# Peptides against a protein of PDB entry 6D0Y: the designs that were tried, part 48

Target 1, 225 residues: chain A of PDB entry 6D0Y
Amino acid sequence: ETEDHLESLICKVGEKSACSLESNLEGLAGVLEADLPNYKSKILRLLCTVARLLPEKLTIYTTLVGLLNARNYNFGGEFVEAMIRQLKESLKANNYNEAVYLVRFLSDLVNCHVIAAPSMVAMFENFVSVTQEEDVPQVRRDWYVYAFLSSLPWVGKELYEKKDAEMDRIFANTESYLKRRQKTHVPMLQVWTADKPHPQEEYLDCLWAQIQKLKKDRWQERHIL

## One batch from the design tools (peptide; made by RFdiffusion4, then SolubleMPNN)

Design b2_p14_1_s3 (from b2_p14_1, 4 letters changed)
Fold by OpenDDE base, seed 3:
Structure b2_p14_1_s3 (fold): chain B 225 residues (1-225), chain A 14 residues (1-14)
Amino acid sequence: as target 1 above (225 residues)
Amino acid sequence: SEFEKLLQERLEEL
């Protein structure tokens, strides 16, 4: 059936081909555009599903959505709305692993011209504002900071180019929180060198240091974080 | 590839 073919096409994009990935994505975008009048809901559902379940193909599917958005702006908007709903559902269900991948996906959609930079800045402002909430578990505050920082490799360059002042404020608030939070003490986790054993750095502090370096390098990734 | 074949089949159906 036609629906089965659409599922197969969407799921298998990016696999081995005699053609370039770009050519395959353009072709698939054309097929999906043509089928939107009859299968819009199905296509939306399929794209949301693969976005959640296939994080290894994040850039493939963000690019595909970018191409579709350029062809059909309304569809792009509907897709983003569906992804935001899914993010909210994941957070309500305490599925933090899925939620962070969704935030990264949305972040990369900024580069694909699907989401405006100011909208993403506003989302990150909301995330970091959780650090100021009273009577909440630190794990909640830590997760939102993690979600923010871990998404910056995908969108930090674009956001600083367009909203540098706002981003600096978010960074200042993040730094302030990281200084005052309780760090998980794991005395047994140590790095052993030939000269001196030293404690392993806490995961958020480590991530912060990596992001600060990335920022200093003008968001040019030399190595995968 | 299987993808190319499926894509071609789909395009022919349109």
Scores: peptide ipSAE 0.022, ipTM 0.478, DockQ to the pose 0.682
Fold by OpenDDE base, seed 5:
Structure b2_p14_1_s3 (fold): chain B 225 residues (1-225), chain A 14 residues (1-14)
Amino acid sequence: as target 1 above (225 residues)
Amino acid sequence: SEFEKLLQERLEEL
């Protein structure tokens, strides 16, 4: 395989084909594994790139990495290390949109057996610990809470199954912070004059309520049309 | 695994 061909294969995975997505991912994982001796660095860079640039394919690429990790554990580790470096770089560059997406990506890697649940719990503990930092802007504290909460749809079930006590502690700390933080309310234009099923809330309070409901529903997402 | 321990340490540094 050539580098250009690998790029094409990685970028186009998930497109319509005669085979199932699962079969295509298994096939691609096999191809990538075989080419690691010659193109490890390129493959690593490509996977990191698509992980950042194609958020709509998050589950596709986390699954691919999971399959590849099962075949080559060392590469999986190198990939995670690269992603962590990118996360740190994004934070340093104040690219919070990229950073939160990377956290979600890493979160879903737990489901793909690339990252151990205890490691992800430790990361979230660290995130929520920022709420206890003194002399920092609230926007910083809010972002880490947002990054944590907004990632739970992907990994909350797994973390509670394996680390329920630790997760409960994180939740308690999060709740405590949300109660004491300054709230900003911006009224939005309402298309309906009638009572809405949910009152307008501050974005983190709203997210918290959604996550609490998700937790109560045992992490089964219910779509309301 | 040894890697998981290392990974945990890296994640805690975030």
Scores: peptide ipSAE 0.032, ipTM 0.697, DockQ to the pose 0.019
Fold by OpenDDE base, seed 1:
Structure b2_p14_1_s3 (fold): chain B 225 residues (1-225), chain A 14 residues (1-14)
Amino acid sequence: as target 1 above (225 residues)
Amino acid sequence: SEFEKLLQERLEEL
């Protein structure tokens, strides 16, 4: 019965309540902390599951994990390890949509003080290093670049504040790759504006331009990417 | 815990 209750509480957090979301999250963190001695494995599995299956609640669950980490540091570490294992499994299973979401989730955990900025930088360095591998299909290289760039809206500000030199190196490597990679000339739907038709940019080039603009704007989002 | 009860009550009221 207690396990079922925990599942319900974790799944329903962030739904309409008479209390503030912050209050509910703090309360849930307290409940989960108290139950860790008896239900650690179950709680860990539940959090991993909702983190994976409920992308619409990303910030809710990263915040919850942040609160739990503040109460129990060891649990936070174990959760991150579990998420990294899940990421590896998703990649092995060629579930790239799940994998990219997990990278974004991990990225936001930096803001919640669960993952250190240097660790995330190291992960992104590893991702971008795939672009230098000669025997890897371009689709794989493109995916790692996409995973990196698409995660920066969540963590770019923090990483540049703490590791600007390392981030600049990653950006330089990314730019170099984007210039040399083969662009599928799909007859892209040319967005014809009435006065100046320009061909629609390739998705990675477009994303790169958006991230460069975001960086220039000091990572202040004016428009949801 | 008292808090679990409170959370459960809140969830049941949703």
Scores: peptide ipSAE 0.020, ipTM 0.511, DockQ to the pose 0.172
Fold by OpenDDE base, seed 2:
Structure b2_p14_1_s3 (fold): chain B 225 residues (1-225), chain A 14 residues (1-14)
Amino acid sequence: as target 1 above (225 residues)
Amino acid sequence: SEFEKLLQERLEEL
């Protein structure tokens, strides 16, 4: 049936083809757009499912959604709403790995012009604001910081280009929190060079350092984080 | 949890 066909097309996008990925995505976007009048709900569900279950294809599906959003603005909004609902559900289910991935996915949707930069900034402001609350356990505060920082490779450039002042404030608050938070020292193996031993870094401190470097490099990634 | 409620409230403000 048509539904099975759509599922197959959506799931298999990005696989080896005689055509370019860009061409395939454009073609698929056209097919999906044409089917929206009859299968909008199914298409939404399928896209949400593959977005959630196929993290290795994050950029493929964000791009696809970006293309669809360009064709049908309302659909893009509905998709984002569905993803936000999924994020909330993941958090309620204590599935924080899925939750952080969804935040990252949403971040890349900003890069694909599906989500407005100010909206993402507002989300990150809300995340980092948790660090200012004493009634929240540190592990939860840490998660919000992690979710924020780990998403910046996908959206940092765009946010700083459009909302530099707000982002600087978020960074300042994040830095302040990282300095004052309790750090657990775990014995780990250290990598030693002749004269420059690499000290053990706490995971958030390490991530912060990486993001600072990325920011310094004008958000051009040279290495896979 | 209180954490999830807080997050829900924040996300609803967006």
Scores: peptide ipSAE 0.023, ipTM 0.624, DockQ to the pose 0.015; fails the geometry check

Design b2_p14_1_s4 (from b2_p14_1, 7 letters changed)
Fold by OpenDDE base, seed 1:
Structure b2_p14_1_s4 (fold): chain B 225 residues (1-225), chain A 14 residues (1-14)
Amino acid sequence: as target 1 above (225 residues)
Amino acid sequence: SDFEKLLSERLKSL
């Protein structure tokens, strides 16, 4: 396959087809596996690109990477290394939306047995530890907490099954930070009732409440998001 | 392998 053709195949997977998505993914995995000797770098870059630009297909591409890792035992590690490099670049470029997509992608790779649960826990420990550093801007601290919490819908179940004590520690640290952080006042977004005026809940507090509920519900979502 | 079986199940759920 040519590089252009590989790009087309990767970008279009999951689109309307006469075949099942499962069949298409297995087929694509086979094509990519065969082309790794000649186009490994290109394939790694393409998969990293779609992870960043097509977050709506996250589970499709994490599954694809899982398939490739199962067929080529070194591929998963190499891909993760590339993704971490890209994550660092995205953060340096202040592309926080792209960065969070990458973190969510890495999180779901735990479910695909590409990343070990302890490694993901360690990453989240590193994220939350930023909140304890001195002279770090709150916007940066908030982002790391957001990246952690917003990734838990994909990986929280697996991490608590294997590393519950460590996760509880991370949660405790997160809660402590959320209690002491400065919250932006938004007077215009207040819901006023006859009895008591209430501002709309701050976005991280809201997310925290959602994740706490998800945890309580054993990581089973009740509603389609 | 157990892993391949799990991955297959995941594929079916997509």
Scores: peptide ipSAE 0.138, ipTM 0.841, DockQ to the pose 0.039
Fold by OpenDDE base, seed 2:
Structure b2_p14_1_s4 (fold): chain B 225 residues (1-225), chain A 14 residues (1-14)
Amino acid sequence: as target 1 above (225 residues)
Amino acid sequence: SDFEKLLSERLKSL
């Protein structure tokens, strides 16, 4: 296949078709696998691009990468390396929204056996360690905590199953930081129902509470609702 | 393999 055709196939996967998504992904994986010898760099780049630009298809593309990694032993590692490079570039460019998408993507790759759980834990340890950096803006520290916490819906279960002690340490450090950080002072808005008062919360505190509940519910997302 | 099974289940969940 031509490079343009590959781009089209990758970008359009998950869109409405006559076939199931499962069938389409398997088919695409087969096509990409066959074309890796000739278009490896292009395929890596395309997948990195859609990971960055199409966050709504995160689970589709992580699954695709998982399929490719299962079929091609070296592909997963090379892709992750590319993604890490992209993450670094996004951070350097102060594109924090893109960066968080990439972190979430990497997180879900753990579930696809592309990234080992210990490696992801190490990454999150590094993120939370930023909270201990001196002479840095709080916004930087906050972002790394946000990136960590906001990725846990995708990977928290797996990480706690395999690295519970390390995760507990990260959580403790996170909690400590959240308690000591400066919070924005804004007028409080409260929404009241008959049985459920809902105060306005600071965004990281709110996220922390959500993650704590998710953890309590054994990482079943449907119970957050 | 266990991984193949997991992947299959994941595909079904999409």
Scores: peptide ipSAE 0.109, ipTM 0.817, DockQ to the pose 0.038
Fold by OpenDDE base, seed 4:
Structure b2_p14_1_s4 (fold): chain B 225 residues (1-225), chain A 14 residues (1-14)
Amino acid sequence: as target 1 above (225 residues)
Amino acid sequence: SDFEKLLSERLKSL
């Protein structure tokens, strides 16, 4: 009964309430803290599950994990270990969408001081290093680049503030790979208007361009119409 | 702590 209750509380946080989200998260953190001695494994599993299945609530749950880590100094490390194990399992199962959500979640945990910036840089170095391996299919190499680039909106600012030289090296390696990788030749549709043509671009090249622009803008997102 | 303050600020931004 208690386990079911915990599941309900965790899954429903962020939904409409009479209280503020801040109050709800503080309250939930208190409940979970009290139950950690008896239900740590269940709580870890539940949080891992919502991280991969409810990406729309990413920032809510990373904040929750941050709160729990502040209250229980061992929790953060144990949770990250569980997440890494899950990431490996997702990749083995070729569940790339789930895997990328986990990477983004881990990325935002840096902002919550659950993961140290140098550790996240090391993870991304490992990801991009896959592009240099000869016996790895390109689809897998492409995924690691995608996972890295698509996570930078959450953590790029923090990583460049603390590890700019290392990040520049990762970017250089990424750029080198993108220049030499094979691109699928498919008919491209172009929406043409008299004033502005809209060419279709390959998805990784497009993402790269977006991230380069974000970096140039010092990681401040701009709204587009 | 400074960390708790940072988390509080994050909570306010949600």
Scores: peptide ipSAE 0.136, ipTM 0.834, DockQ to the pose 0.039
Fold by OpenDDE base, seed 3:
Structure b2_p14_1_s4 (fold): chain B 225 residues (1-225), chain A 14 residues (1-14)
Amino acid sequence: as target 1 above (225 residues)
Amino acid sequence: SDFEKLLSERLKSL
């Protein structure tokens, strides 16, 4: 395969095809495995790129990485290292939307047996620990909490099954922070009836409530990417 | 989607 052809195959996987997505993923995994000896660096870069630029295909690409890791035991580790480097670069560049997509991607890699659950818990512990930093903008603290909470739909079930005590500690710290942080609201025009007024909730508080409900529902979510 | 989730779970077992 040429580099251009590999790029096309990777970018277009999951699009309309005469074959099933399963068949296409298995086929692509086979092609990429065969080309790793010659194009490993290029393949790693391409997968990292689609992970950050095509978040709508998150589960497709995490599955693909999982398949490749199963076939080549070194690939998963090398890919994760590349993703962590990219995450750091995105944060340095203040590209926080890209950064959160990468965190979600890494989270789903736990389900694909590429990242160990304890390692992901440790990452989230580090994220939430930012809330304890002094003399930093609240936007920094809020982002790390957001990155943690917004990733739980993908990995919360697995982490609580294996590390429930540690996760409870992280949740307690998160709740404590949310109670003491300064809360802001941007007024929006809302059409509501006087008989059924409901207060508008701040975005991070809203997310917290959603995650608490998801946890209560045993992490059963119908709509994952 | 539900289909994608099912596919992902199945392939995870490989």
Scores: peptide ipSAE 0.099, ipTM 0.810, DockQ to the pose 0.048; fails the geometry check

Design b2_p14_2_s1 (from b2_p14_2, 4 letters changed)
Fold by OpenDDE base, seed 5:
Structure b2_p14_2_s1 (fold): chain B 225 residues (1-225), chain A 14 residues (1-14)
Amino acid sequence: as target 1 above (225 residues)
Amino acid sequence: SELERIVNEILNSP
C-alpha cells in the first residue's frame, strides 16, 4: 500500500461497509502489519494522529491498536510510548483537554490488552498521589483527579477485576481529597422541567457521584434516551 | 517528575 492509501484506510475505518466492524478492523490490522517493514514510522504517526483528532472513533482505534499489538508486540509498545510522549507535550503546552483525552485513550488500551492492568493502576496511583503534594497548586491536583475519574468509565471494570484492593485504596484517597479541597461552584446550563431542578454540584463532586454510581452498578453504563 | 514516574511504570510493565 502507498502512504496515501494507508492514510485513507486508517481514516475511513468504521464507515459504512457490508462487513462487520470487527472484520474490517482485522483486515486493516493485517494490511498495516504487512506494511510495517516499509511504513512503520508513517503508520505510527497516522495512528497517533487519528487517535488524537478523532475522539468519536476512540474504541475503533484502540481496538485496531490492540489487534496490531497482538500481531506485533513491539509496535504496540512503540505506540504507547508515542502516546505518552504526546501526553507530556500536551501538558507542557497547557492543552489539558487533549491530555485528559489521552489518559482516557490509554485507559481503553487496557481493555484491548495493549497496557497491563497493573500498569494503569500504577499510573492512577501516581495521579492521585499528586493530591498529597504540598507544593502543587490545587488546580493541578484537581486535574489529576479529574483525569483519573473521567477515565474509569473505560477501564474501571477491568481494574477492579484485576486489582480491587489497590483500586479501593485509590478511591479512598480520592474521596479524602475531595472532602478537604476548596470548592468553586460555576453556574451550569441545565434543561430541567421540574419546579425544583436538580441542585448544581461542583464538577469533581458531580463526577465522583457518577463514578460511585457506576461502580455500584458493576461498571455497567445505563443508556439514557 | 510525577509524569516521568508514570511513564516509567507503564513502560516497565506494559
Scores: peptide ipSAE 0.034, ipTM 0.720, DockQ to the pose 0.017
Fold by OpenDDE base, seed 1:
Structure b2_p14_2_s1 (fold): chain B 225 residues (1-225), chain A 14 residues (1-14)
Amino acid sequence: as target 1 above (225 residues)
Amino acid sequence: SELERIVNEILNSP
């Protein structure tokens, strides 16, 4: 395989094909595995790039990395390291949308058996621990809580299956923080219904409520009409 | 840093 051909294969995976997605991913994993001795760095860079630029294909690329990790364990570790570096760079550049997406991507890698559940729990413990720091701006505390909560749709089920006690502790700490944090009062942003008027919920409070419901529903999302 | 701690945990945890 040529370098340009590899790029094409990686970018186009998941598009319309005569074969199933699963079959195509297995095939591509085999091709990439065979070319790792010659093109490991290029393949690594390509996967990092498409993961960042094509968020609609998140599960496709996490699955692909999972398949590659099963074939070549060292590659999975190198990929995770590269993604963590990207996360650091995103934060340095104040690209918080990319940063939170990368956390979600890493979260889904747990489902693909690339990252161990205890490692992800530790990451989230670290995130939530920022809320306990005294000399940290609230905006930073809020971001780490947001990154944690917004990633749970992708990994909450797995983490509670493996580390329920630890997750409950993280949830308790999160709830405690959300109760004591300062909230922006926006009286003009209110939802009025025939039955009861209510102020627009603060974004973290809304997310918290959604995650609590998701947890109660055993991490199964309901279709929104 | 906090991020360094996260990285170490991910890379060194089995």
Scores: peptide ipSAE 0.042, ipTM 0.751, DockQ to the pose 0.017
Fold by OpenDDE base, seed 2:
Structure b2_p14_2_s1 (fold): chain B 225 residues (1-225), chain A 14 residues (1-14)
Amino acid sequence: as target 1 above (225 residues)
Amino acid sequence: SELERIVNEILNSP
């Protein structure tokens, strides 16, 4: 395959086909694997790009990377490193939307056996530990909690299956933080409509409730959060 | 930094 063709293949994967998505991904992984000796850098760059720029295809590309990782574990590692670097860059650039997405992407890579569950747990432990940092803006603490919680739909099941005790600790710490954090701006943002039976929840509290429900449902998602 | 620690954990933890 030519470089240009590889780009097309990577970008178009997941589109409607006569074959199953899984079959297409396996096929593409095979093609990419075969081309790694010649186009490794290009393929890596392309995958990083589409992973970042096509969030609607998150699971497609995590799966693809998983397949590639199974075929070439070195590539998988390099990809993760690249994504971590991008996460760092996003944070430095104050692009928190991209950053949180990247955390979600990395989270789903656990399901694809690209990232080990213990590593992800450790990352989340580190995230939640930020809540204990003093002399930092609450927005920083909030973001890491958000990044953690918002990623659980993708990886919570796997992490609880493998590291339930550790996850429970993280949850406890998260809950503790949510209880003590400032919420002074919530009333100001409340849209008072007569039709709202419940007080408007702060976004993290809302997310927490959603995650608790998801956990209760054994991580079986019934709706898009 | 905290970020560096996170990076190290994600990459190096078993």
Scores: peptide ipSAE 0.046, ipTM 0.762, DockQ to the pose 0.017
Fold by OpenDDE base, seed 3:
Structure b2_p14_2_s1 (fold): chain B 225 residues (1-225), chain A 14 residues (1-14)
Amino acid sequence: as target 1 above (225 residues)
Amino acid sequence: SELERIVNEILNSP
């Protein structure tokens, strides 16, 4: 395969096809595996790029990486390292929206058997530990809590199945922080139902409530968060 | 793990 052709195949996977998505992913994984000896660096760069720039295809590319990792046991690790480097760069550039998306992407890689559950738990433990740092802006503490909570829809089920005690500890620490943090109230329009106003919750409190409900529902979503 | 090492590096970065 030429580099241009590989780029096209990777970018277009998941689009309308006569074949199933699963078949297309298996086929593409086979093509990429065969080309790794000659184009490993290019393939890694391409996958990192599309993973970052096409968030609507998150599960497609995590699955593809999972398939490649199963075929080439070192590939997944190299890809994860590249994505974490990108996460670091995003944080350095104050691109927090990209950063939180990358955390979600990494979270879904646990489901694809690329990242071990204990490693992801350790990552989240480190995130929540930021809430205990002294002399740092609250926005830093809030962001890491947000990154943790907003990633749980993708990985919470797996982590509680494998590391329930550790996850409970992280949750307890998160809850404790949310209770004691300073809340910012920005003027917003209230929703009125009948004759009763419905006040908006602070965004982290709202997210926390949603995650608690998701946990209670055994991590099966009835709606998109 | 290598992942943990990298994460810690990120968290400790300015």
Scores: peptide ipSAE 0.057, ipTM 0.784, DockQ to the pose 0.017

